# Peptides against a protein of PDB entry 7AE7, part 84

Target 1, 321 residues: chain A of PDB entry 7AE7
Amino acid sequence: KVYKDLREFLEVLEQEGQLIRVKEEVNPEPDIAAAGRAAANLGKNQPAVFFEKIKGYKYSVVTNVHGSWQNHALMLGLDKNTSTKDQFYELNRRWDKFPVPPNVVKREAAPCKENVIDKDINLFEILPLYRINEQDGGFYISKASVVTADPEYPDDFNKLNVGTYRIQVKDRDRVGIQALAMHDIAVQLEKAEAENKPLPIAITIGNNPLVTFMASTPVGYNQNEYEFVGALQDGVPMDIVKSDLYDHLYVPAGSEVVLEGHIIPRVRTVEGPFGEFPGSYSGARLQCEVKIDRITHRTNPIFENLYLGIPWTEIDYLMAL

## One batch from the design tools (peptide; aimed at target 1 E125 D171)

Design b2_p29_7_s4 (made by RFdiffusion4, then SolubleMPNN; from b2_p29_7, 14 letters changed)
Fold by OpenDDE base, seed 2:
Structure b2_p29_7_s4 (fold): chain B 321 residues (1-321), chain A 29 residues (1-29)
Amino acid sequence: as target 1 above (321 residues)
Amino acid sequence: MLGEEGKKREEEVRKRYEEDLKSREEPEV
């Protein structure tokens, strides 16, 4: 089975008993993190947790989407009881199909384009933001697939990067992003900053689960993550759409939310602290700042966020394949 | 509709969630 978007995957998770719905209104803090911990503490077969109602917000949150081997099997369109060995074998078999070029769909065919916000941008109106850890210095977007291009070769589709980075919400229309020197985004940012130019960026939230998986998987600088998604879909192309602001940036057609903007050149602002691990906080650092210039989103967008809280976090599963 | 197994898992998560919330409301003595 192939999934076009997060919603098709969540439907399968629910059918397979791998998604729990919290239908009661929850407080963003501490209830989301507490329910995430409760799900993680079930041991084997950890479900995704879908929060339908969040106090003070209009939209829903889902966590722990990749938080089990069963969810990973289902992501690959396999039986939920497929062994980790057989999942790895199938992953490697499909990897050899690279490249599988994506389909570029028209704007009108892309669910991520159903709604537009281009003025008075307020991230808190679109995303049910919460502190993941009690001591976090702010709200984080921890499961975004971030799209950037090489500013020297913007039309080279092979240099289009889709990565996962730590993103702190700084203001209504500003986020800090952790671009470490080992990340492809840092190479692209260095080139833009050398010329004192903004780096175009699209921060995509709530994707096809294989997009999120590939954004968390290191690939070569001249390899496009979308072409790997097609390979991991057993040769079925994924659907992408052109960003609204940039001709050279393409986003998943099915994204729940797309934050389009730019990294401000040579600006660094305080980011953190963030609880990367239980009882371990990264100190406050100076990180690059993104201005959000446009939002596109599906009607009733689902905020997919990472569960962080106990050993065997969702990130451990994303990195284990 | 969730199957019987899905309902059981929902009850298990709810119970654990309620236990985790209570543990935070207890002041460190």
Scores: peptide ipSAE 0.074, ipTM 0.652, DockQ to the pose 0.019
OpenDDE base, seeds 1, 3, 4, 5: peptide ipSAE 0.027, 0.107, 0.011, 0.053; ipTM 0.549, 0.671, 0.339, 0.592; seeds 3, 4 fail the geometry check

Design b2_p29_8 (made by RFdiffusion4)
Pose (drawn by RFdiffusion4):
Structure b2_p29_8 (pose): chain A 313 residues (1-149, 158-321), chain P 29 residues (1-29)
Amino acid sequence: KVYKDLREFLEVLEQEGQLIRVKEEVNPEPDIAAAGRAAANLGKNQPAVFFEKIKGYKYSVVTNVHGSWQNHALMLGLDKNTSTKDQFYELNRRWDKFPVPPNVVKREAAPCKENVIDKDINLFEILPLYRINEQDGGFYISKASVVTANKLNVGTYRIQVKDRDRVGIQALAMHDIAVQLEKAEAENKPLPIAITIGNNPLVTFMASTPVGYNQNEYEFVGALQDGVPMDIVKSDLYDHLYVPAGSEVVLEGHIIPRVRTVEGPFGEFPGSYSGARLQCEVKIDRITHRTNPIFENLYLGIPWTEIDYLMAL
Amino acid sequence: SIKEGIEENYQRNKELNKEAEEAYEKSQE
């Protein structure tokens, strides 16, 4: 099976006993992060946890989506009990199907274009933001696929919420931004960027894939789907930016020129906090989102947690 | 209300950012 969006994958997870629904209202902190750690601590058949009610927020949160070998196998469309070695072989075989060009769809057909917010941008009205770890510098979007511009790149970068319509980003960790970053800051011009949240599991998996192999990212997702192309749609504001047609939330924005502010600290996969450093800020110019969006976020702590599964094979 | 709850969470996030800024500036001294 192939998933057009996060919601089909969550449906499969729930049918397979790999998704737990928390119906009672929970507080943002530390409840969501504590549940994410506990789900990771179950050791075997760790499920995704779906929070339907978060105090003070309108929408729902899902965590630990990738955080088990059962979830990982279901992401690949295999039986949930497929051994780790056999998943490795299946990924090795599909790796060679690269490239599979994506299908570009019209705006009216992309579920991520159902709702538009073009003014008075407020991330908190859409995403139930919360603190992941006690010493984090702020509320974080820890599982976004970021699109920048064959020269189109998708990657995962931790995003700290700085204001209702502003976030932080480590721009010198995106090694295609940094030739356009010099030109843009030298000329005081903004650099367009897209932040996608709540994606097809293979899109997130591709976004965590090593940068050393300069692939075409979306064309790699079609390879992981064993030859089935993925659907992408042009962003509202920037014609050279394409986002997954099924994303739950799309934040279209730009990197603010000549602005460096304190970002962090935040957790890193080796199990420790990073330090606080001066990093770039991104201004959100537009939000498009599916009706009743789902905030797919990720808990990160002492290994093993969900990030290890996203990096393993 | 939902709006009040969002405002509280937003103010909480601002507080955390400010604390992280103060700690960064103190460490540079």

Design b2_p29_8_s1 (made by RFdiffusion4, then SolubleMPNN; from b2_p29_8, 14 letters changed)
Fold by OpenDDE base, seed 2:
Structure b2_p29_8_s1 (fold): chain B 321 residues (1-321), chain A 29 residues (1-29)
Amino acid sequence: as target 1 above (321 residues)
Amino acid sequence: SIEEGIKEIEEENKKRVAEAEEAFLASQL
């Protein structure tokens, strides 16, 4: 099976008994993190947790979408009881199909374009933000697929990067992004900053699960993650759409939320602290700052965020294959 | 209202960010 978006995947997770739906209103803190930890204690078959109602917010949260081997099997369109070995075999078999170019759909055909916010941007109106860890310096977007291009080769689709980065919400229309020197985004940012130019960026939230998987999987600088998504879909292209602000940036057509903006050149602001692992905090550091200039989103957008808990995190599953 | 709640959480976030900035600056001295 191939999924067009997060919603089709969540439907399958629910059908397969791999999603818990919380229908009662919850407090964003501590209830989301507490429920995630409680779900993690159910053993190796950890379900996703979908929170329908969050106090003080309009929209829903889902967490732990990739948080089990069963969820990984389902992501690949396999039986949920497929062994890790057989999942790895199938992943490798499909990997050899690279490249599978995506379909570029029209704007009117892309669900991520259902709603537009181009003025008075406030992230808190769109995302039910909460602290993942009690000692976090603020709210994080930890499971976004971030799209950037090479500013020297903006039309080279092979250099279009889709990566996962730690993103702290700094203000209603500003986020901090951790762009480490080893990341492809840092190479692209260095080129932009050399000319004192903004780096165009699209931060996409709530994607096809294979997009999120590939954004968390290291690939070559001259390899496009969307072409791997098509390979992992057993040769079925994924659907992408042109960003609203930038002709050279393409986002998943089915994204729940797309934050379009720019990395401010040669500006660094404090980001952190953040508890990346239980009992370990990364200290505050000077990091890049993104200005959000436009939001597009699906009607009733679902905020997909990372589960960080004991004994396993979603990162352990996203990086294990 | 939801709008009042969003303002409150936004203000709380601003406070936390400022506290983190102050703590960072203090750690560099």
Scores: peptide ipSAE 0.537, ipTM 0.925, DockQ to the pose 0.819
OpenDDE base, seeds 1, 3, 4, 5: peptide ipSAE 0.530, 0.534, 0.026, 0.013; ipTM 0.925, 0.924, 0.591, 0.309

Design b2_p29_8_s2 (made by RFdiffusion4, then SolubleMPNN; from b2_p29_8, 16 letters changed)
Fold by OpenDDE base, seed 3:
Structure b2_p29_8_s2 (fold): chain B 321 residues (1-321), chain A 29 residues (1-29)
Amino acid sequence: as target 1 above (321 residues)
Amino acid sequence: SIEEGIKEVEAKNQERIAAAEAAFLASQA
């Protein structure tokens, strides 16, 4: 089984008993985090949690999508009871199929293009934002696949980077992003900042689960994560579409929300604190700032966000293979 | 209204950001 988008995966999770659907209206805080913790306490068979109605917001949230070995098996299109060992063997077998180039689809064929916001941008109207941890300095987008390119080689598709970074919402149309020196985005940003130019960026939310997996998996600077997604789909190409603002940036065709903008050159603002693990906070730091210039989104977009809790975080499963 | 609720959440977010900035600057001094 191959998934085109998050929605197809959530359907399979629900069919397999790996999704809890909360139909009652919940408060963003503390109910989302509390329900996530309750789901994590179900042991090794941790389901995703889908919140249909959130007080004060228009749209839904899903958490813990990658939060179990069963969900990992299903992500690979395997039986949910596939052993961790067999999942690892299958992952390695498929990895050797790299590269599998993606299909570039037309704009009119991409679900992420159903709606456009290019003025009066307000992230709070599109994303049901909440604090993941009580002591967080604000709202985080913690499970985005961030697309950037090498500004010296914008047409080199092998240098297109899809990564996962800590993103704090700073304003209606601004986010802080943690671009550490070890990340490919930091290399690309350094090149842009050397010329005092903005770095083009697309922050994609609610993706094909293998995109999210690969965005969390370190690869070489000259290796494209989308070509690994095709490999992990056992040789089936994924669908990508050109961004609206940039000819050189491609986003997953099925993304729930795409935030297109730029990293402001040589600007650093305070970001954090954020509770990355229970009882462990990454302190406030000076981080990059992104201006959001355009949003595209599916009708009734689903905000996929990270679950953080005890005994295991969703990060543990995203980085385990 | 949803609009009023969003404005309140935005305002509270700005207050938290300002507090974090002040705390950070104080820790660097």
Scores: peptide ipSAE 0.496, ipTM 0.915, DockQ to the pose 0.747
OpenDDE base, seeds 1, 2, 4, 5: peptide ipSAE 0.482, 0.494, 0.490, 0.482; ipTM 0.911, 0.915, 0.916, 0.911

Design b2_p29_8_s3 (made by RFdiffusion4, then SolubleMPNN; from b2_p29_8, 12 letters changed)
Fold by OpenDDE base, seed 3:
Structure b2_p29_8_s3 (fold): chain B 321 residues (1-321), chain A 29 residues (1-29)
Amino acid sequence: as target 1 above (321 residues)
Amino acid sequence: SIKEGIEEIEKKNKERNEAAEAAFRASQL
């Protein structure tokens, strides 16, 4: 089984009894985080939680998409009861199929292009933002697949990076991003900032679950995460589409939301604190700032965000492989 | 309304960011 987008995966999770649908209107705080913690108490078979209605917002939230070994098996298109050992065996077998180049689709064939916002950008109109933790310094986007390129080699597809980074909402059209020195984005940003140039960026939200998985998996600087997604799809290419602002950036064709913009060169603003784990806070730091210049999104976009469960977080499953 | 709900949430986000910034500045002294 191969998934084109998040929606096809959520349908399978629901069919397999691995998704809870909350149909009643909830408050963004504390209800989303509380329902998360409650789902974590259901044991090893933690379902995804889909919130259809959030007070003050138009759109839905889904959490805990990767939050169990059953969800991980289903992501690989395996039986949900596939052992962790057999999941690892199959993942390694498929990894050897790298590279599987993605299919570049036309703009008209890409669901992420259904709607466009290019003026009066307000992230709060598109994303039902909430605090994940009570002591967070703001609202976070924690499961985005962030697309950047090498500014010296923008046409080298092998240097196109798709990574997961902590993103704090700073304003209607600005986000803080944590780019650590060990991340490929930091290498690319250093090159742009040396020339005092903006770094083009596409922040993609609500993807094919293998895109989110690969964006959280370290690969070589000259290896493209999309080519690994094709390998993990057992040799079926994934669909990508050119970004609207940049000829050299490609985004997943099925993304729920795409935030296109740039990292502002040589600007640092306070970001954080953020609770990465229960009772553990990464303190406030000076971090990069992204200006959002354009949004594309699917009709009725689903905001996929991180689940912070007890005792295991969704991060533990994304990093355990 | 949705508009009022968004405006309230935006305000809360701003207040939290300002508080975090103030705390950070205080930690650098």
Scores: peptide ipSAE 0.547, ipTM 0.930, DockQ to the pose 0.860
OpenDDE base, seeds 1, 2, 4, 5: peptide ipSAE 0.471, 0.474, 0.503, 0.470; ipTM 0.909, 0.909, 0.918, 0.907

Design b2_p29_8_s4 (made by RFdiffusion4, then SolubleMPNN; from b2_p29_8, 16 letters changed)
Fold by OpenDDE base, seed 3:
Structure b2_p29_8_s4 (fold): chain B 321 residues (1-321), chain A 29 residues (1-29)
Amino acid sequence: as target 1 above (321 residues)
Amino acid sequence: SIEEGIKEIEEKNKERVEAAEKAFLESLK
């Protein structure tokens, strides 16, 4: 089975008993994080948790989407009871199908383009933001697939990078992003900053689960994550669409929310602290700042965010394979 | 210290978190 978007995957998770739907209104804090921790403690079959109503917000939140081996099996379109060994073998078998080029769809065919915000941008109106950890220095977007390109080779699709980075909300239309030297985005940013130019960026939220998986999986600088998604879909291409602001950036056609903007060159602002592990915080540091210039989103967008819990975090499952 | 501040926040919120976790688990029954 292949999924076009997050919604199709959530439907399957629910059908397979791997999603808990919370219909009652919850407080953003601490209820979302607490429910996530509680779900993680349910044993080996950790479900996703879908919050339909968040106090003070219009839209929904889903967490722990990748939070179990069952969810991982379903992501691959396998039986939920497929062993980790068999999942690994199937993953490797499909990996050898790389590259599977994506389909570029028309703007009118892309669900992520249903709504546009191009003025008076306010992230708090579109995303039900909450502190993931109680001690966090702010609101984080922790499960975004961030799209950037090589500014020297903007038309080289193989150098298009889709990665997962820690993103702190700084203002209504600004976010901080952690671009470590080991990340492909840091290479691209260095090139842009050398010329004192902004780096175009698209921050995509609520994607096909294989996009999120590949965005968290290191690949070669000259390898496109979307082409691996097609491989992991057993040779079925994924659908991408051109960003609104940039001809060279492509986003998943089914993204719930797309934040388009630019990294401001040579600007660094304080980011953090963030609880990367239960009871463990990274210190505050200077990070890059992104200006959000345009938002596109699906009607009633779902904010997918990372769950951090004991003993295994969702990130452990994303990185384990 | 930052560590002391974190511990204080954790202690203050511990009861609320435990209550919320319990409420969630009870909602699953």
Scores: peptide ipSAE 0.041, ipTM 0.540, DockQ to the pose 0.026
OpenDDE base, seeds 1, 2, 4, 5: peptide ipSAE 0.026, 0.036, 0.021, 0.029; ipTM 0.394, 0.519, 0.346, 0.511; seed 2 fails the geometry check

## One batch from the design tools (peptide; aimed at target 1 N122 G138)

Design b2_p30_1 (made by RFdiffusion4)
Pose (drawn by RFdiffusion4):
Structure b2_p30_1 (pose): chain A 313 residues (1-149, 158-321), chain P 30 residues (1-30)
Amino acid sequence: KVYKDLREFLEVLEQEGQLIRVKEEVNPEPDIAAAGRAAANLGKNQPAVFFEKIKGYKYSVVTNVHGSWQNHALMLGLDKNTSTKDQFYELNRRWDKFPVPPNVVKREAAPCKENVIDKDINLFEILPLYRINEQDGGFYISKASVVTANKLNVGTYRIQVKDRDRVGIQALAMHDIAVQLEKAEAENKPLPIAITIGNNPLVTFMASTPVGYNQNEYEFVGALQDGVPMDIVKSDLYDHLYVPAGSEVVLEGHIIPRVRTVEGPFGEFPGSYSGARLQCEVKIDRITHRTNPIFENLYLGIPWTEIDYLMAL
Amino acid sequence: SFLDERIEEVRASNGDVHHPTDEEIKEELS
């Protein structure tokens, strides 16, 4: 099976006993992060945890989506009990199907274009933002796929919420931004960027894939789907930016020129906190989202947690 | 409101804003 969006994958997870629904209202901190750690601590057949009610928020959160070998196998469309070695072989075989060009769809057909917010941008009205770890510098979006511009790139970068319409980003960690970053800051021009949240599991998996192999990212997702192309749609504001047609939330924005502010600290996969450093800020100019969006976020702590599964094979 | 209180909480950690010069930009990207 191939998943057009996060919601089909969550449906498969729930049918397979790999998704737990928390119906009672929970507080943002530390409840969501504590549940993410506990789900990771179950050791075997760790499920995704779906929080339907978060105090003071309108929408729902899902965590630990990738956080088990059962979830990982179901992401690949295999039986949930497929061994880790057999998943490795299946990924190795599919790796060679690269490239599979994506299908570009019309705006009216992309579920991520159901709702538009073009003014008075407020991330908190859409995303139930919360603190992941006690010493984090702020509320984080820890599982976004970021799109920048064959020269289109998709990657995962921690994003700290700074204001209702502003976030932080480590721009010098995106090694295609950094030739356009010098030109843009030297000329005081903004650099367009797209931040996607709540994606097809293979899109997130591709976004965590090593940068050393300069692939075409979306064409790699079609390879992981064993030759089935993925659907992408053009962003509202920037014609050279394409986002997954099924994303739950799309934040279209730009990197603010000549602005450095304190970002962090935040957790890193080796199990420790990073330090606080001066980093770039991104202004959100537009939000498009599916009706009743789902905030797919990720808990990160002492290994093994969901990030290890996203990096392993 | 609840969301305003949450937004004020995230603003508290922004810190001082640094604006890099041309030389500093060139050095960062060299």

Design b2_p30_1_s1 (made by RFdiffusion4, then SolubleMPNN; from b2_p30_1, 13 letters changed)
Fold by OpenDDE base, seed 4:
Structure b2_p30_1_s1 (fold): chain B 321 residues (1-321), chain A 30 residues (1-30)
Amino acid sequence: as target 1 above (321 residues)
Amino acid sequence: SELDELVARARESRGPVHRPSLEEIKEMLS
């Protein structure tokens, strides 16, 4: 099976008994993190946890979407009981199909364009933000697929980068992003900052699970993650749409939320701490800052966020392949 | 449910949260 969006995947997870739906109103803290820990303690079946109602927020949260080998098998459209070995074999077989170019859909055909916010931006109205770990210095968007391009080659689709980075909310319309030197985004940012120019950015939340997987998988600088998604879909192209602000940035057509903006050149602000691993926190560091200029979102957007706090975190499954 | 019991235990295990409330953090960001 191929998934157009997060919602189709969540439906399959629920049908396969790999999603727990929490219908009762929960507190953002500590209930979301507590429920994620509880789900991980259910054993190897580690389901996704979908929170329908969060106190003080309008929209829902889902966590632990990639949190098990069963979920990983289902992501590949395989039987949930497919062995890790067979999953790896199938992944490698499909990987060799690269490149599979995406389909560019029209704006009116893209679910991520259903609603637009271009003034009075407040991230807290769109995302049910919570602290993932007890000692986190703020609210994190930990499972976004971040889209940037090479500012010297903006029309080179092969240099379009889709990556996962630690994002801390800094203001109603600002986020800090951890762009490490080893990341493709850091190369692109360096080029923009050399000219004291903003770097265009689209932060996409709640995607097709293979987009999230590929955004977390290192690829070559001249390789497009969307073309790998098509390969991992066994040759079926994924659907992308042009961003509203930038002609050269493309986002998944089915994204729940798209934050469009720019990295402010030569600005660094304190980011962190964040609990990346159980019992360990990365210290506060100076990181780049993103101004959010426009939001597009699906009606009743689902905030997909990373579950952290148990051995074999969702990150471990995303990186273990 | 098993989940409800586990969530309850997890809530009890966290101890006192000596950190700003969500509302306080939102105000700090305003």
Scores: peptide ipSAE 0.024, ipTM 0.526, DockQ to the pose 0.028
OpenDDE base, seeds 1, 2, 3, 5: peptide ipSAE 0.023, 0.019, 0.017, 0.020; ipTM 0.479, 0.381, 0.421, 0.440; seed 1 fails the geometry check

Design b2_p30_1_s2 (made by RFdiffusion4, then SolubleMPNN; from b2_p30_1, 13 letters changed)
Fold by OpenDDE base, seed 1:
Structure b2_p30_1_s2 (fold): chain B 321 residues (1-321), chain A 30 residues (1-30)
Amino acid sequence: as target 1 above (321 residues)
Amino acid sequence: SVLDELIAEQRKSRGEVVRPTLEEIRAMLS
């Protein structure tokens, strides 16, 4: 089975008993994190947790989408009880199908384009933001697939980068992003900053689970993550659409939310702390700042965010394959 | 509103804006 978007995957998770719906109104803090921890206590078969109603917010949150081997099996379109060994074998088999080029769909055919916000941008109106960990220095977007390109080769599709980075919300239309030297985005940002130019960026939230998986998987600088998604879909191309602001950036057609903007050149602001692991916090550091210039989103967008509960967090599963 | 309070809290975390040199940028990215 291939999933076009997060919603199709969540439907399968629910059918397979791997999604818990919280229908009661919850507080963003501490209830989301607390419920996530409670779900983690259910053992090795940890379900995703879907919060339908969050006090003070209009939209929903889902956590722990990749938080179990069952969810990983389902992501690959396998039986939920497929062994980790067989999942690994199948992943490797499909990996060899690279490259599988994506389909570029028209704007009007892309669900992520259903709604547009191009003025008075307020992230808090679109995303039910909360502190993931009690001691976090702010609200984090932790499962975004961030799209950037090489500013020297903007038309080279092979240099289009889709990566996962720590993103702290700083204001209604500002986020901090952690770009480390080992990340392709850092190479691209260095080139932009050498010219004192903004780096175009699209921060995509709530994707096809294989997009999120590949965004968390290191690939070569001249390899496109979307072409790996097609490989992992056993040769079925994924659907992408051109961003609204940039001709050279493509986003998943089914994204729940797309934040389009730019990294401000030669600016650093305080970011953190963030609890990357239970009981472990990375210190506050100077990090890049993104200006959000445009938002596109599906109607009733789902905010997919990382669950960082008790050991064997969602990150551990994303890194284990 | 709850949202205004949350926004105000996040604004406090923005900290100081520094305009680094290219050398400092490379060091911060490494």
Scores: peptide ipSAE 0.036, ipTM 0.510, DockQ to the pose 0.681
OpenDDE base, seeds 2, 3, 4, 5: peptide ipSAE 0.024, 0.029, 0.022, 0.019; ipTM 0.437, 0.378, 0.430, 0.449

Design b2_p30_1_s3 (made by RFdiffusion4, then SolubleMPNN; from b2_p30_1, 13 letters changed)
Fold by OpenDDE base, seed 5:
Structure b2_p30_1_s3 (fold): chain B 321 residues (1-321), chain A 30 residues (1-30)
Amino acid sequence: as target 1 above (321 residues)
Amino acid sequence: SYLDELEARNRASRGPVHVPSDEEIRAMLS
């Protein structure tokens, strides 16, 4: 099976008994994190946890979407009981199908374009933000697929980067982003900042699970993550659409939320701390800042966020393949 | 409101704005 979006995947998880639906209203803190930990304690078959109602917010949260080998099997369209060995075999077999170019769909055919916010931007109105860890310095968006291009080669689709980065919310329309030297985004940012220019960016939230998987998987600088998604879909192209602000940035057509903006050149602000691992905080550091200029989103957008708790954490599964 | 308090706390976490030198940028991205 191939999934067009997060919603189709969540439906399959629920059908397969790999999703817990919390229907009662919860507090953003500590209830989301507590429920996630409780679900993780159920053993190796850790389900996703979907929160329908969150106090103070309009929309829902889902966590632990990639949080088990069963969920990984289902992501690949396999039986949930497929062995890890067979999952690796199938992953490798499909990897050899690279590249599978995506389909570029029209704006009117892209669910991520159902709603637009281009003034009075407030991230808190769209995303049910909460502290993942009790001692986090702020609210984090931890499972975003971030789209950037090479400023020197903006029309080279092979240099279009889709990556996962640590993102702290800084204001209603601003986020901090951790762009480390080892990341492809750092190469692109260096080029932009050398000329004191903004770097265009699209931060996409709530995607086809293979997009999130590939955004967390290192690939070559001249390899497009969307072409790997098509390979991992066993040769079925994924659907992408142009961003509203930038002709050269393409986002997943089915994204729940797309934050379009720019990295502000020559600006750094304090970001962190964040509990990346249980009991370990990376500390506070000077990091880049993104100005959000436009939001597009699906009606009743689902905020997909990372589960961090007792090992095995969701990040362990994302990095294990 | 609760939301206003969350926003205020978030803004307070932003800290000071720093404009790095070219040398500092190269050091951070190398």
Scores: peptide ipSAE 0.294, ipTM 0.831, DockQ to the pose 0.752
OpenDDE base, seeds 1, 2, 3, 4: peptide ipSAE 0.034, 0.029, 0.019, 0.009; ipTM 0.465, 0.368, 0.380, 0.359; seeds 1, 3 fail the geometry check

